# Peptides against a protein of PDB entry 8YR4: the designs that were tried, part 240

Target 1, 309 residues: chain A of PDB entry 8YR4
Amino acid sequence: PRGSPALQLVVLICLGLMGLERALNVLVPIFYRNIVNLLTEKAPWNSLAWTVTSYVFLKFLQGGGTGSTGFVSNLRTFLWIRVQQFTSRRVELLIFSHLHELSLRWHLGRRTGEVLRIADRGTSSVTGLLSYLVFNVIPTLADIIIGIIYFSMFFNAWFGLIVFLCMSLYLTLTIVVTEWRTKFRRAMNTQENATRARAVDSLLNFETVKYYNAESYEVERYREAIIKYQGLEWKSSASLVLLNQTQNLVIGLGLLAGSLLCAYFVTEQKLQVGDYVLFGTYIIQLYMPLNWFGTYYRMIQTNFIDMEN

## One batch from the design tools (peptide; made by RFdiffusion4, then SolubleMPNN)

Design b2_p28_4_s3 (from b2_p28_4, 22 letters changed)
Fold by OpenDDE base, seed 3:
Structure b2_p28_4_s3 (fold): chain B 309 residues (1-309), chain A 28 residues (1-28)
Amino acid sequence: as target 1 above (309 residues)
Amino acid sequence: DLEKEFLERFKKLSEKLNKETLEREKSL
């Protein structure tokens, strides 16, 4: 935002809050580990109570491991509203100015309501996409990299390798399966629009339908269109379940391999009992944002398709 | 009036179709 120093300061504060969220994603599992170790060692109540209170406070700031409901994320989202509104208004004004620069022939060929709907979709798609890339994709990739570095330095290179392979396979399968399912989603959306257009056309021509007593015929054509839509919707929904199960399987295999390896190292007295709990907690914490990655990659693809149409 | 009656019949038909589809999915 080049025009307002106040909005630039808000962007810098939001970036600082994103950095704090990355630090919380490392600290929360560490404090949870420390609680488990202190409980195992039967440490004095004062040390345990301080560590538990600190953990709960950090967990409140983080928001349940997803970050989406945490105090830091909520504060970031609240501050970002003004930046998003400024960016949206700027894109909307640019689109509107460009539409007015277009030839009278383009305006005569398109209904004004369709042009406004394209402008609104274009503005929402661009602002949503940028906000998504900055606040979800980049932070999630950063958390994965930080996780690989952390496990490689403080545990063993094998843990870093397991996290790397698990997350790389997860991301690759998420992209490939999402691209595959995008065909079914496009077909579903096209059939939904065609079904809606037939319903609207039948309603607009209601007098003609009544004149020819063609109500039963229009109802049957609409029924066939719904059945065709539901068949495509089922394929889209089934492909989403397949994606979610594939993702769950990859995370489950990574969690199994790393948990077994951690249990082995605890048995060899190379790691503490709390380190086993840390690994499991950290992997689950990395999974929560990644589960949304497929939904959001799909939103990116859909918004690009909706901008091309 | 006629447009409202058509919309109500259309809504009832859509609800009936959705119920039949949900019953078919429960029977699989």
Scores: peptide ipSAE 0.022, ipTM 0.487, DockQ to the pose 0.016
Fold by OpenDDE base, seed 2:
Structure b2_p28_4_s3 (fold): chain B 309 residues (1-309), chain A 28 residues (1-28)
Amino acid sequence: as target 1 above (309 residues)
Amino acid sequence: DLEKEFLERFKKLSEKLNKETLEREKSL
């Protein structure tokens, strides 16, 4: 953003973090290959444990393979909030100022029925999304149950317990943190509606604003409303990053515990190298739907809050 | 509820503005 050196530095840091995400996407598979090789060679436990721990740490930084939920991605998303807010505010103020510069004929010629039709299309899309989300929750829970049963039957009961504890903790923390976030989301939406109402009132009174040359006053009042909104939006968005990071930490701990245990059983010749690969792949596969579940639960709550207003 | 009330108020205000505009265009 031109005019704030601090925000320019944040953009550069975010670009650096994006580069780091790309490096992690290469390093994670390399370390995973190295684990498989060390397991195949029956390497000493200390070397294997170090490589597994390093892999899990890199995987924690990367997240679920897309980078969307990794520590680095969460840090990037957190830092980017202020840049997004600056850009949004600038665009909104430019649009609002331009609308006040437009001729009376443009305001009068715009059928407000078109704006209502866009709003109604939004609400119908939300209802369709809710149905889609509910239909995805059931399969995700089924996949978790199948996973627990599979690991309990084909692996040692300790693996089933690790998966159970990891997934149960993940779901519980997702619900609890999301309920906590709902307060910030409600406050944000209430302030958004109030900000929109002020903009609409100003635009409906366009003739009066133009007659008194009060455009600059209305723009400043709108700017203040946006700043108040953005203060609440930041809390909402920061709380989302906290949720994603908490989820990433739980999966990382589950992956660490299970991967170390699996590696140990492979060294004891109770499991094969292929079983280690299977465990890691399966945990990642379970994580992908769960990541969507957190997003879905958030979207469901957003839609419920948006329907209550 | 608040959004529905807002949309109804906005719709009424829009209909009023459209009527006033049509009356002004007829008076020019």
Scores: peptide ipSAE 0.006, ipTM 0.288, DockQ to the pose 0.010
Fold by OpenDDE base, seed 1:
Structure b2_p28_4_s3 (fold): chain B 309 residues (1-309), chain A 28 residues (1-28)
Amino acid sequence: as target 1 above (309 residues)
Amino acid sequence: DLEKEFLERFKKLSEKLNKETLEREKSL
């Protein structure tokens, strides 16, 4: 964006963070290889523990598998909110200034088509929620229970406890933070609908607005409504980043505790190097469906709140 | 004619307000 040096700096930082994500995608496997080598060579515990801790820290920065929930990705998403808001406001003001060129039939047809599209999205979201509960939530809960049983029986009760505490805390925080976020989303959607209503009413009454020479007043009122909306949108988007980062932190702590304990038992010759790989892979596999859950549940709640209005 | 003149005024005002908002965001 040519206008704001601050926004240009934010864009450059976001591009730098995208470069850092690529570096992490190379470094994380390298550190993982180094752990496997140190375990195979029966290296001193201090060197192994430091390498494991460094790996988990890099994995926290990268996030689970796809990097979509990593600290770097969350920071990029957080910084990008202002750039998105600037771009959105510019597009909305441009659309609003050109909407009067479109026939009344297009405005009426769009209103009807948007209501129909919201209704269709809502119906699709309900069907999607039911399918999601049956095909993703229930299997993920089953996989967690199976994992707790497996690790408790074949490794040690301590591993089952780590998985239990990590997944219970993850689920609890996901629910609590999502319920908290719903308030911000409802406020945002109510303000969006009010902003759209004002724009449509101004456009339908353009003859009256022109007769009273009130074009400047209506544009300023629309700008103020957009600024108010963007303040609520920022809270909604920032609360999403907070949710993702909280989830990443819980998984990171579980991965740290379990990886250190696995590494210790491998040094004590109670577990094999393959068992360390198994634990790390299993925790990441449990995380991926749970992360998708948070995203899908958020999408459904958006569409439900959009139908209630 | 009246619609075109309204659209041109509205476009000029939206561009002005967008520029002023950009200048305020530079000062923050």
Scores: peptide ipSAE 0.027, ipTM 0.483, DockQ to the pose 0.012
Fold by OpenDDE base, seed 4:
Structure b2_p28_4_s3 (fold): chain B 309 residues (1-309), chain A 28 residues (1-28)
Amino acid sequence: as target 1 above (309 residues)
Amino acid sequence: DLEKEFLERFKKLSEKLNKETLEREKSL
């Protein structure tokens, strides 16, 4: 935000809180590992109680591991409201100024309500794109990279390789299947608009339809449009189920391979029981934000298309 | 506003037509 040092400070605090969320995503599984190891070793109550208290406090700061419900995430979201409002207002004013610079022919050709709707869409698309990039996409990619580095350094290189392959495959399949689904969604939206237009046309011509007793014909024409819409909706919904199942299979295979390898190294006494629990906890934590990645990718793609229009 | 009012009128008309059709199907 140019011109407000207070809002620049809030942005820096929000970036610092995002860094803290990344640190918590590593620390929470480590403390959970340490609890399991201390319980296995029958450590003194004072050491165990301190570690458990520290874990619960860190877990309160982190929340559910989604990065959406933790105290730090909520504080970041709260502080960001003022930055978002400043950015939105600036984009709205830029769009409004640009609209006033457009030719009189453009203003006469479009209804004021349509112009406002374009301005609102443009503002929403820019602010949405920025929010998704900064708060969802970049943090998720950072957590994956940190996870790969962590497992490669503190576990055997095979764990880092499994996480890398699983995450790369998951992201690639999510993109490819989401792009494939976009075709069905566009067809569905086009048919929805066509079905709506037929309904509007039939209602605007209602007197004429009644005069000719064509009510049955218009109802059947509308029914055919609904059936065609539902056929496209089914393809869109079925393609979403296929995406979710593909994602679940990749997660399941990655968790299986890594869990078996971790169990093997625990049996060889190269890792502790707590390290098995750490791996499972950390992997589940990494996959939790990825469930939304297909939604974020689609939203970014939609916002880009809406900005080009 | 007009579009929302139109959609609400359409929904009410569709619900009325469906009710009248269901009443006609029950009277046959």
Scores: peptide ipSAE 0.014, ipTM 0.390, DockQ to the pose 0.014

Design b2_p28_4_s4 (from b2_p28_4, 22 letters changed)
Fold by OpenDDE base, seed 1:
Structure b2_p28_4_s4 (fold): chain B 309 residues (1-309), chain A 28 residues (1-28)
Amino acid sequence: as target 1 above (309 residues)
Amino acid sequence: SLLKEFLERWKKLSEELNEERLALEASL
């Protein structure tokens, strides 16, 4: 952010916290591996207790449970609120200035309430997109690259290849299926707007509807419009379930292939039992941010579609 | 006039509810 050295420092701290999250994503599986190896070797309680306590502390910093954000992620999100508010306000002021530069004819042709709504949707969409790209997309891509490098160097090149193929297929299918879903979402939103417009027009013309005793006809037309909307909503929702299941299947196949290969190398005494657990834990850790990727990419597309209409 | 103001408020509330629904669908 230009103009506030305090906000620039907050951005640098947030970038430092993002780097710490990347380190935690590697360290947490390593400590979990070490616990399993120490348990297998029947190591002294003092070494085991220290490693477990360190793991739990690192896991508290990382988070990565279903619905649990880690302390570092929460601290980053908290510090980022001020940067987001500054960016939002700057975009709002730019849109507002641009609206004042627009001809009086454009303002007379559009209701001021619709113009303000387009401005508010535009600002929320742009700020949400930018925050999402910086805090979810870029870190997730970094974690995938770090994972490929780690598994290629410390395991066998075959593990790095499995992670690469799994994550590349996952990302490609996520993009392709999400672009396919956008057509259903656009059709749903168009039918929602048409259904709303009919309801508003019927209510504004209530005197004419009463004069012709057409109340039952207007109710039936509204019912047909709702049924058509619900048919499109079902396609949108079903396409989401299909996306989630496709993503789950790709991760499941990658987890299966890598877990079988890891189990084989453990039987050959090339890897330890803890390395099997490390692989499974790391793949699950990559899956969680990627699942959110599909969700936020949908939010972005929704906000863009809702701004186009 | 009163019906138009009611419809504008209803439109706004329906949009806020749709945004809240979208935010909820994004948090699940």
Scores: peptide ipSAE 0.006, ipTM 0.317, DockQ to the pose 0.017; fails the geometry check
Fold by OpenDDE base, seed 5:
Structure b2_p28_4_s4 (fold): chain B 309 residues (1-309), chain A 28 residues (1-28)
Amino acid sequence: as target 1 above (309 residues)
Amino acid sequence: SLLKEFLERWKKLSEELNEERLALEASL
């Protein structure tokens, strides 16, 4: 943000907090491994208690679920609200100034409200996209890269390869299936707009509808439009379930292959029991932000579609 | 005009809520 040193400092703090989240995503599984190993070795209670206390503190900073509920993530999200509002307002003012430069003929066409809505959608979309790209896409890609490097260095090259293949296949299928789904979503949104326009026109002409006792006819036309919309909504929702199931299958296969390989190396005494638990925990942690990636790629595409119309 | 503006705002809010719902359903 040019012109506000305070907002620049907030951006730098948010980037620092993002780096801390990446460090926590590596440290939490490591500390959990260490607890399992100390329990297996029957280590003295004092050493175990310190390691458990440190793990719980790190887990509080990271969060228990999707990472979005962690203290560091919540603090980042809170600080970013001001930056997002500044960016949103700047984009909104740029769109508004551009709309005022457009010809009087374009304003006269009753489209001013539709254009303000497109501008508002476009603004929320661009700002949401930028915030999303910076705080979800880039961190998720960073966590994948860090995961590949970590498993390749501290386990074996085979674990790094499994994670690489699993994540590459997951991302590729997510993109391809999401692009396919976008056609159904566009059709759904077009039919929703047509259904709403028909309802609005009927309500605006309510006096004419009442004068001709045409209420039953307008209700039936609206019902037909809803049924047509719901048929498209079902295709959109079913395609989402298919995406989620495809993603779950890819992660499940990666988890199976890696868990079997890890179990094999534990039986050969090349890895400890804690390393098996670490691998499973880390793969599940990588899956959580990736599941959001499909939602988010849709948000990206929707926002681009809403900017093109 | 006011009813149209209200319906446009309601449309926007309904789309945002539906996108949040679809985001929540995609996270489940």
Scores: peptide ipSAE 0.008, ipTM 0.345, DockQ to the pose 0.042
Fold by OpenDDE base, seed 2:
Structure b2_p28_4_s4 (fold): chain B 309 residues (1-309), chain A 28 residues (1-28)
Amino acid sequence: as target 1 above (309 residues)
Amino acid sequence: SLLKEFLERWKKLSEELNEERLALEASL
């Protein structure tokens, strides 16, 4: 946004807040580890109370786990509203200019409501995609890299390898299964549009249908179209459940392997009890934004499909 | 009625967007 220095400053502040979120994602598990270690050592109440209060304050800034968004994330989202509105208006103006450049034949051949829905889908798609890539995908990849580095340096190379293999397998399976699923979603959307078009055409021609007493034929044809749609919807929904279950299995196996290895090193007195808790909490923190990644990669592909039409 | 109100809202939004476009093109 070259035209508004105020919006550029807001973008820089939002990037600074994203950096702070990354620091909090490392600090919160460390403070939670320290609480568990201080409890295990039966440390004096003053040290424990200060560490607990600091942890709760950092957890308030981070959010997560309690269903509440963190203060830093909320502040970032609030500041980003103006940038999103500027980007949305710019995309809407570009779509609208492009629609005016399109031939009169395109406007006459498409229903005004369909053109509007394509424009609204296009604007929401591009703005939502860009915001999601910048605020969820890039930060999640950064947290994974920071996590691998942290576990490799402060624990053992084996923990970094487990996190790397788990996250790489999770991302690869998410992409591959999502690309496979996109075929079912395209087929579902095409059949939904065809079923809706048939219903609208039957209702617009209701006088002709009534004149020929073809009401039963049109109802049966609509029923067949619904059954065909529901068969494709089931494949789309079942493929989503399969994706979610595959993701859950990969993370469950990674968490199991890493937790068993951590427990073993705690029994050998190479790690503290707090380090076991840190590993479990950090892996769960990495999982939460990745679960959203699979949902939005689907939104990205849907938005690309909706822009091609 | 709802279709007419939707068409009027879209016509108004289209006019506002076209005015903002002309203002943006004049500022570039």
Scores: peptide ipSAE 0.000, ipTM 0.264, DockQ to the pose 0.012
Fold by OpenDDE base, seed 3:
Structure b2_p28_4_s4 (fold): chain B 309 residues (1-309), chain A 28 residues (1-28)
Amino acid sequence: as target 1 above (309 residues)
Amino acid sequence: SLLKEFLERWKKLSEELNEERLALEASL
């Protein structure tokens, strides 16, 4: 936002809060580890109570790794509303100016209401995509990199390798399966639009349909269109379940391999019991934003498909 | 026509319900 120093300061504060959220994602598992170790050692109540209170406070700031529920994330989202509104309005005004520069013949050939609706959808989609990339994709990739570095330095190179392989496989499968699903979603949306158009045309021409006693015929054609739509909707929904199950299997295998390796190193007294708990909690924290990545990548693709139509 | 307004409202409500469903599926 080049024109407002106040909005530039808000962007810098939001970036600072994103950095704090990354630090919390490392600190929360460490404090949880420390609690488990202190409980195992039967440490004095005062040390335990301080560590538990600090953990609960950090967990309140983090919000459980769902990037929407933490105090820091909520504060970031609240501050970002003004930046998003400024960006949206700027894109909307650019589209509107460009539409006015288009030839009078183009405006006479298209219904102005459809063009405005495409412009509004386009503006919302672009602003949503940019906000998603900045606040979900980039932070998630940063957390993965930080996680690989942390596990490689403080545990063993084998843990860093397991996290790297699991996250790389998870991301690759998410992209590939989502691109495959896009075909089913495009077909579903096209059939939905065709079914809606047929229903609208039949209802707008109700006098003609009634004049020819064609009501039963139009209802049956609409039923066939609904059945065809539901068949495509089922393929879209089933492909989503397949994606989620594939993601869960990859994370489950990574969690299994890393947990077994951690348990082995705890039995060899190379790691503490708290380190086992840290690994499990940290992997789950990496998984939660990645699950959102699949949802938002779908939303982005939907918005692009909805702009192509 | 009242029918167009009804269809537009129903389309909007269906979009809002789908957004709520997507938000719910994202919160699980």
Scores: peptide ipSAE 0.007, ipTM 0.330, DockQ to the pose 0.021

